# Ledger of designs, part 81: peptides against a protein of PDB entry 8PQO

Target 1, 252 residues: chain A of PDB entry 8PQO
Amino acid sequence: VLLKEYRVILPVSVDEYQVGQLYSVAEASKNETGGGEGVEVLVNEPYEKDGEKGQYTHKIYHLQSKVPTFVRMLAPEGALNIHEKAWNAYPYCRTVITNEYMKEDFLIKIETWHKPDLGTQENVHKLEPEAWKHVEAVYIDIADRSQVLSKDYKAEEDPAKFKSIKTGRGPLGPNWKQELVNQKDCPYMCAYKLVTVKFKWWGLQNKVENFIHKQERRLFTNFHRQLFCWLDKWVDLTMDDIRRMEEETKRQ

## One batch from the design tools (peptide; made by RFdiffusion4, then SolubleMPNN)

Design b1_p15_7_s2 (from b1_p15_7, 8 letters changed)
Fold by OpenDDE base, seed 5:
Structure b1_p15_7_s2 (fold): chain B 252 residues (1-252), chain A 15 residues (1-15)
Amino acid sequence: as target 1 above (252 residues)
Amino acid sequence: SLEKILENIRRRSYL
């Protein structure tokens, strides 16, 4: 098991982020995943548990069409079915990813708190001390180009170049976080993303767990760079606007 | 390919 807490600081409010996140997810889904091929939505309902209230979703990703033919032919039953259970109780979110074949031997869990701070809280997810001491804190700086792979870099998604017309925020220079403290009118937040990865197969555990974390970090970095650089596209949208966009995306 | 699969799964999800 490998745990890391990714802390993403953004010059947006917690309330703004709710809109921006949903917009960016819908946009990313539209652009990369196509028309929902191989996705089965089993559950989409409100939930209330332990004082947490939000929306619960259970999806199955059928990956048979997404892997090479020889992999599909050799894969054991259930190996290419990924289950995603998500609890969206913004500002708290939890996503659990499992596989039918591997069962308890495979887990990706992502738990996120969105807080109106600069990433200064320790153990925001309230882990036991023994567990918390094994968590690596990883700060993602959306303005740091060195954290972006060359193949992922786009100038139009570079926070160091972007200037929001609607809000006046950006561009984000090397000391943007320090300068943000002095800008009373600029909101800020941190997304604390605790990522738990388990891949319990001897000989491959560390390799796969590290690989998954590498991909998660890459995703979080690119996603939040996009979220910020798309600020002018979503900052004036309402939640009703987002809901319409999501429904339109589902129909494509 | 595997990277793209994982990314696509996550992009359909709430981060």
Scores: peptide ipSAE 0.331, ipTM 0.897, DockQ to the pose 0.586
Fold by OpenDDE base, seed 2:
Structure b1_p15_7_s2 (fold): chain B 252 residues (1-252), chain A 15 residues (1-15)
Amino acid sequence: as target 1 above (252 residues)
Amino acid sequence: SLEKILENIRRRSYL
């Protein structure tokens, strides 16, 4: 098991982020080739439990068409079905990813708190002390180009170059986070993403767990760079606008 | 690749 807490600081408010996140997810989904192929939505309904109120989704990603033929032929039954259960109770979200074949030997859990701070809270997910001491805190700086793979880099998604016309935010310089503290008119938040990865396969645990974390970090980095650089596209949208956009995305 | 698969899955998630 490998736990990391990714802390993504953004010059947006928690309320703004809710719109921006949904917009960016929908937009990113549209832009991806083959988006939605092999996805089965089993459940998509409101839920209320344990003080949480939000949307619950259960999706199955059927990967049979996404892997080479020889892999499909050799794969055990259920090995290519990924289940994603998500509880979206913003500002808290939880996603659990499992596999039918691996059962308890495979888990990706992502729990996110969105807080109006600069990533200074320790153990925001309230883990037991023994568990918390094993969590690596990883700060993602969306303005740091060195954290972006060359193949992922786009100038139009570079927070160090972007200037929001609608809000005046950006570009984000090397010390933008420190400077943000002194800017009364600029909101800020941190997304605390606790990622738990478990992959129990002899000889491959560390390799696969680290690989998954690298991919998660990459995703979070790119996603939030996009979210910020798309600020002018979503900052004035309402939740109704977002809902319409999501429906349009489902049709594609 | 596994990389592309994971990326595709996660891009559809709100997290």
Scores: peptide ipSAE 0.319, ipTM 0.893, DockQ to the pose 0.547; fails the geometry check
Fold by OpenDDE base, seed 4:
Structure b1_p15_7_s2 (fold): chain B 252 residues (1-252), chain A 15 residues (1-15)
Amino acid sequence: as target 1 above (252 residues)
Amino acid sequence: SLEKILENIRRRSYL
């Protein structure tokens, strides 16, 4: 098991982020090649558990059509079906990813707290001390180009170049976080993403767990760069506007 | 690539 807590600081409020996140997810879904093919939504309903209220989703990603033929032919039954269970109780979110074939031997869990701070809270997910000591804290700087793969880089999604016309935020220079503290009118938040990865195959555990973390970090980096650079597109949207966009996306 | 596909899939989730 490999645990890392990714801390993504953004010059937006917790309330703004909720809109921006949903917008960015919807926008990303529109831009994907192959659309929603291979995605089965089993459950999408409100939930209430342990005082937490939110939206629960259960999706299955069928990868049979997305892998080479030889992989499909060699893959055991259920190996290409990924289950995603998500509890969205913003500002808290939890996603659990499992595989039908690997069962308990494979787990990706992502738990996120969105807090109105600069990533200074320790153990925001309230782990036991023994577990917390094994968690690596990883800061993602959305303005740092060196954290972005060349193949992922887009100038229009570069926070170091973007300036919001509607809010005046950006561009984000090398010391943007320090400067933010002095800007009383600019909101900020941190997304604390605790990622738990388990891959219990002897000889491959560390390799796969580290690989998955690398991909998660890449995803979080790119996603939040987009979220910020799309600020002018979503900052004036309401939750009702977002819902309409999601419905339109489902019909395409 | 498979990686890109998986990343795109994950972008459709809230996390």
Scores: peptide ipSAE 0.340, ipTM 0.893, DockQ to the pose 0.628
Fold by OpenDDE base, seed 3:
Structure b1_p15_7_s2 (fold): chain B 252 residues (1-252), chain A 15 residues (1-15)
Amino acid sequence: as target 1 above (252 residues)
Amino acid sequence: SLEKILENIRRRSYL
């Protein structure tokens, strides 16, 4: 098991982020190959548990059409079905990803708290001390180009070049976080993403767990760069606007 | 391709 807490600081408020996140998810999905293909939504319902209220979803991603034919033909039963269970109770979110074939030997869990701070809270997910000491805290700086792979880089998604017309935020220079403290009119938040990766196959555990973390970090980096650079597209949208957009995206 | 698949899954989720 490999645990890392990714802390993504953004020059937006927690309330703004709720809109921006949903917008960016919908927008980013539009141009993705196979978006929605092989996705089965088993459950989509409100939930209430232990004072947490939100939306629960259970999806199955059927990957049979996404792998080469020979892989599909040789894959064990259930090996190409990925289950995603998600609890969206913003500002708290939890997603659990499992595989039918690997069962308890595979887990990706992503738990996120969105807080109106600069990533200074320790153990926001309230792990036991013994568990917390094994968590690596990883700060993601959306303005740091060195954290972006060349193949992922787009100038229109570079926070160091973007200037929001509607809010006046950006561009984000190398010391933007420090400068933000002196800008009382600019809101800020941190997304604390605790990522738990378990791949309990002897000889492959470390390799796969580290690989998955690398991909998660890459995703979080790119996603939040987009989120910020799309600020003018979503900052004036309401939650109702987002809901309409999501419905339109489902039809495509 | 695996990276693309995983990315697509994540992008359709509220992560």
Scores: peptide ipSAE 0.320, ipTM 0.890, DockQ to the pose 0.615

Design b1_p15_7_s3 (from b1_p15_7, 8 letters changed)
Fold by OpenDDE base, seed 1:
Structure b1_p15_7_s3 (fold): chain B 252 residues (1-252), chain A 15 residues (1-15)
Amino acid sequence: as target 1 above (252 residues)
Amino acid sequence: SLDKILENIRLSSYL
């Protein structure tokens, strides 16, 4: 088991982020042809549990079409089906990813708190002390180009170059986080993303767990760079506007 | 290949 808490600081409010996240997901999905292929939605309903209220989704990702034929033919039953259960009670979110074949030997859990701070809270997910001492805190700086792979870099998605016309935010210089503390008119937040990865397979545990974390970090970095650089596209949108966009995307 | 699959899963979780 490998646990890391990714802390993403952004010059947006918690309320703004709710809109920006949904917009950015929708926009990114449009750019990827076939992104919804092999996705089965089993459940999409409101939930209430332990005082938490939100939307629960259960999706199955069928990977049979995403692997070579010989892999599909040799794969055990359920090996190519990934289950995603998600609880969206913004500002708290939880996603649990499992596999039918691996059962308890495979788990990806992503728990996110969105807080109006600069990533200074310790153990925001309230882990036991023994578990918390094994969590690596990883700060993602969306302005740091060195954290971006060359193949992923786009100038139009570079926070160090972007200037928001609508809000006046950006560009984000090397010391933008320190400067933000002195800018009383600029909102800020941190997404605390606790990622738990378990891959219990003899000889491959560490390799696969580290690989998955590397991919998650890459995803979080690129996504939040996009989210910020698209600020002028979503900052004036309402939740109703987002819902309309989602409906239009489903019809395409 | 696996990178793209994981990315697609993550993006789909927000829709």
Scores: peptide ipSAE 0.119, ipTM 0.812, DockQ to the pose 0.499
Fold by OpenDDE base, seed 4:
Structure b1_p15_7_s3 (fold): chain B 252 residues (1-252), chain A 15 residues (1-15)
Amino acid sequence: as target 1 above (252 residues)
Amino acid sequence: SLDKILENIRLSSYL
């Protein structure tokens, strides 16, 4: 098991982020040509549990059409079905990813707290002290070009170049986080993403767990760069606007 | 291809 807490600081409020996240997810999904193929939505309903109120989703990703033929032919039954269970109780979110074949030997869990701070809280997910000792804290700087792979880099998604016309935020210079503290009128938040990865196959555990973390970090970096650079597209939208957009997209 | 799969899954988790 490998645990890391990714801390993503953004020059937006927690309330703004809720809109921006939903918008950016929808936009990114539209841009992905093969994104909708093989996705089965089993459940999408409100939930209330342990004082947490939000939306629960259960999706199955059928990967049979997305893997090479030889992999499909050799794959055990259930090996190409990935289950995603998500609890969205913003500002808290939890996602659990499992595989039918691997069962208890495979887990990706992503737990996110969105807090109106600069990533200064320790153990925001309230882990036991012994468990917290094993968590690596990883800061993601959306303005740091060196954290972005060349193949992922787009100038229009570079926070170091972007200037929001509607809010006046950006571009984000090398010391933008420190400067933000002195800008009383600029909101900020941190997304604390605790990622738990378990892959219990002898000889492959560490390699696969580290690989998954590397991909998650890459995803978080790119996504939040997009979210910020799309600020002018979503900052004036309401949650009702987002809901309308989602319904319109479903009809297409 | 695996990275794209993981990306799609992760993005879907916010919906």
Scores: peptide ipSAE 0.128, ipTM 0.815, DockQ to the pose 0.599; fails the geometry check
Fold by OpenDDE base, seed 5:
Structure b1_p15_7_s3 (fold): chain B 252 residues (1-252), chain A 15 residues (1-15)
Amino acid sequence: as target 1 above (252 residues)
Amino acid sequence: SLDKILENIRLSSYL
């Protein structure tokens, strides 16, 4: 088991982020050809449990068409089906990813708190002390080009170059987080993403767990760079606007 | 690739 808490600081409010996240997900999905292929939505419903209210989704990702034929032919039953269960109770979110074949031997859990701070809270997910001491805190700086792979870099998605016309935010210089404290009119937040990865196959545990964390970090970095650089596209949108856009996209 | 699959999964969880 490998646990890391990724802390992504952004010059947006928690309320703004709710809109920006949904917009950016939709936009990123449009940019991916065949992004919906092999995705089955089993459940999409509101839930209320233990005082938590939100939207619950259960999706299956069928990977049969995404792997080479020889892999598909040799794969055990259920090995190419990934289940994603998500509880979206913004500003709290939880996603659990499992595989039918691996069962308890494979888990990716992502729990996110969105807080109006600069990533200074310790143990925001309220883990037991014994568990918390094993969590590595990883700060993602969206302005730091060194955290971005060369193949992922786009100048139009570089927070160090982007300036929002609508809000005046950006570009984000090397000390943008420190300077943000002195900018009374610029909101800020931190997404605290606790990522738990389990892969219990002997000899491959550390390799696979570290690999998955590397990919998650890459995803979080790129996504939030996009989210910020797309600020002028979504900052004036409401949640109702987003919902309409999503419904229109589903009809196409 | 596996990385692209993981990316798609994470993005779709917010839809």
Scores: peptide ipSAE 0.119, ipTM 0.810, DockQ to the pose 0.505; fails the geometry check
Fold by OpenDDE base, seed 2:
Structure b1_p15_7_s3 (fold): chain B 252 residues (1-252), chain A 15 residues (1-15)
Amino acid sequence: as target 1 above (252 residues)
Amino acid sequence: SLDKILENIRLSSYL
């Protein structure tokens, strides 16, 4: 098991982020070639558990069409079906990813707290001390181009170049996080994303767990760069606007 | 939504 807590600081409020996240997820999904192909939504319903209220989703990602033919032919039954169970009780979210074939030997869990701070809270997910000592805290700086793969880099999604017309936020210079402390009128937040990766396969555990973390970090980095650079597209939207957009997308 | 994870999985399958 490999645990890392990714801390993504953004010059947006927790309330703004809720809109921006939903917008950016929708936009990113539209931009993906093949979009929702192979995605089956089993459950999408409100839930209430232990005082937590939110939306529960259960999706199956059928990867048969996403892998080469030889992989599909050699893959054991269920190996190409990924289950995603998500509890969205913003500002808290939890996603659990499992695989039918691997069962208990495979887990990706992503637990996120969105807090109005600069990533200074320790153990926001309230892990046991013994577990917390094994968690690596990883700060993602959305303005740091060195954290972005060349193949992922887009100038229009570069926070170091982007300036929001509507809010005046950006561009984010090298010391933007330190400068936020002095900018009383600029909201900020941190997404604390505790990622638990388990891959119990003899000889491959460390390789695969590290690989998955690398991909998650890449995903979080690119996504939040987009979220910020799309600020002018979503900052004036309400949650009702987002809900309407989601309903319209479902009808497409 | 972790739809983008599918992209990473897809990309990883080519790597």
Scores: peptide ipSAE 0.059, ipTM 0.768, DockQ to the pose 0.118

Design b1_p15_7_s4 (from b1_p15_7, 8 letters changed)
Fold by OpenDDE base, seed 2:
Structure b1_p15_7_s4 (fold): chain B 252 residues (1-252), chain A 15 residues (1-15)
Amino acid sequence: as target 1 above (252 residues)
Amino acid sequence: SLENILNNIRRSSYL
């Protein structure tokens, strides 16, 4: 098991982020044609449990069409079905990814707290001390180009170049986080993303777990760069606007 | 690729 807590600081409020996240997910979905193939939505319903209220989703990602024929032929039953269970009780979210074949030997869990701070809280997910000491805290700086792969880099998604017309936020210089503390009128938040990766396969555990973390970090980095650079597109939207957009996207 | 899978998950989840 490999645990890392990714801390993504953004010059937006927790309330703004809720809109921006949903917008950016929807926009990314539109921009990546064919990405919805093989997704089955089993459950999409509100839930309330232990004081947590939100939306629960259960999706299956069928990978049969996304792997070569020889892999499909050799894959054990259930090996190409990934289950995603997600609880969105913003500002808290949890996603659990499992595989039918690997069962307890495979897990990706992503738990996120969105807090109005600069990533300074320790153990926001309230892990046991013994577990917490094994968690690496990883700060993602959306303005740091060195954290972005060349193949992922887009100038229009570079926070170091972007300036919001509507809010005046940006561009984000090398010391933007320190400067943000002095800017009383600019909101900020941190997404604390605790990522638990378990892959029990003899000789491959560390390799696969580290690889998954690398991909998750890459994903979070690119996503939040987009979220910020799309600020002018979503900052004036309401949650009702987002709901309409989601409904329109479901019809396509 | 696993990258494509994770990207697809991102588009449909709250990651």
Scores: peptide ipSAE 0.201, ipTM 0.847, DockQ to the pose 0.588; fails the geometry check
Fold by OpenDDE base, seed 3:
Structure b1_p15_7_s4 (fold): chain B 252 residues (1-252), chain A 15 residues (1-15)
Amino acid sequence: as target 1 above (252 residues)
Amino acid sequence: SLENILNNIRRSSYL
């Protein structure tokens, strides 16, 4: 098991982020040609448990069409089905990813708290001390070009170049986080993303777990760069606007 | 690829 807490600081409020996240997810989906192919939505309903209230989703990603024919023919039953269970109780979110074949030997869990701070809280997910000491804290700086792969880089998604017309935020220079403290009118938040990766196959555990973390970090980096650079597209939208957009997308 | 899978998950979930 490999645990890392990714801390993504953004020059937006927790309330703004709720809109921006949903917008950016929808927008990113449009940019991918294979979006939704092989995805089965089993459950999409509100939930309330232990004082947590939000939306629960259960999806299955069928990978049969995404692997070579010989792999599909040789794969055990359930090996090419990935289950995603997600609880969105913003500002808290949890996603659990499992595989039918691997069962307890495979887990990706992503738990996120969105806080109105600069990533200074320790153990925001309230792990036991013995577990917390094994968590690596990883800061993602959306303005740092060195954290972005060349193949992922787009100038229109570069926070170091973007200036929001609607809010005046950006461009983000090398010391933008320190400068935020002096900018009384600029909101900020941190997404604390605790990522738990388990891949219990002898000889492959470390390789696969580290690989998954590398991909998650890459994903979080690119996503939040997009989210910020799309600020002018979503900052004036309400949650009701987002809900309408989601409903319209489901009808297409 | 695993990368494509993770990207697809991101687009449809709360990651």
Scores: peptide ipSAE 0.195, ipTM 0.843, DockQ to the pose 0.598
Fold by OpenDDE base, seed 4:
Structure b1_p15_7_s4 (fold): chain B 252 residues (1-252), chain A 15 residues (1-15)
Amino acid sequence: as target 1 above (252 residues)
Amino acid sequence: SLENILNNIRRSSYL
């Protein structure tokens, strides 16, 4: 098991982020070349549990059509079905990813707290002290181009170049986080993403767990760069606007 | 690739 807490600081409020996240997810989905093929939505309903109130989703990703024929032919039953269970109780979110074949031997869990701070809280997910000792804190700087792979880089998604016309935020210079503290009118938040990765196969555990973390970090980096650079597209939207857009997208 | 899978999941989830 490998645990890391990714801390993503953004020059947006917690309330703004809720809209921006949903917008950016929807936008990213529209831009997918592969479409929604192989995604089955089993559950999409409100939930209330342990003081959390939000939306629960259960999706299955059927990968049979997305892998080479030889992989499909050799894959054990259930190996190409990935389950995603997600609880959105914003500002708290949890996603659990499992595989039918690997069962308890495979887990990706992502738990996120969105806080109106600069990533200064320790153990925001309230882990036991012994567990917290094993968590590496990783700061993601959306303005740092060196954290972005060349193949992922787009100038229109570069926070160091983007300036919001609607809000005046950006571009984000090398010291943008420090400067933000002095800008009383600019909101800020941190997304604390505790990522738990378990891949219990002998000889491959560390390699695969580290690989998954690397991909998650890359994903978080790119997503939040997009979220910020799309600020002018979503900052004036309401949650009702987002819901309308989601419904319109489902009808297509 | 696993990368593509994770990206697709992220685009449809609350990750």
Scores: peptide ipSAE 0.213, ipTM 0.851, DockQ to the pose 0.612
Fold by OpenDDE base, seed 5:
Structure b1_p15_7_s4 (fold): chain B 252 residues (1-252), chain A 15 residues (1-15)
Amino acid sequence: as target 1 above (252 residues)
Amino acid sequence: SLENILNNIRRSSYL
């Protein structure tokens, strides 16, 4: 088991982020051909449990058409079905990713708290001390180009170059987080993403767990760079606007 | 690839 807490600081409010996240997810999905192919939505309903109230989704990603024929032919039953269970109780979210074949031997869990701070809270997910001491805190700086792979870099998605016309935020210089404290009119937040990865296969555990974390970090970095650089596209949208956009996307 | 799978999940969920 490998645990890391990714802390993503953003020059947006917690309330703004709710809109920006949904917009950016929808926008990213439009840019992919076949975005709904092989995705089965089993459940999409409101939930109330253990003091949490939000939206629960259960999706299956059928990978049979996404892998080479030889992999499909050799894959055990259920090995190419990935289950995603997600609880959206914003500002708290939880996602659990499992595989039918591997069962308890494979888990990706992502738990996120969105807080109006600069990533200074310790153990925001309230882990036991013994568990918390094994968690690596990883700061993602969306302005730091060195954290972005060259193949992922786009100038139009560079927070160090972007300036929001609508809000005046940006560009984000090397000391933007420290300067933010002195900018009374600029909101800020941190997304605290506790990522738990389990891959119980002798000889491959560490390799696969580290690989998954590397990919998650990459995804979080790129996504939040986009979210910020798309600020002028979503900052004036309401949640109702987002819902309409999502419904329009589902009809296509 | 696993990378593509995770990307697709990210684009369709609350990750």
Scores: peptide ipSAE 0.203, ipTM 0.847, DockQ to the pose 0.597

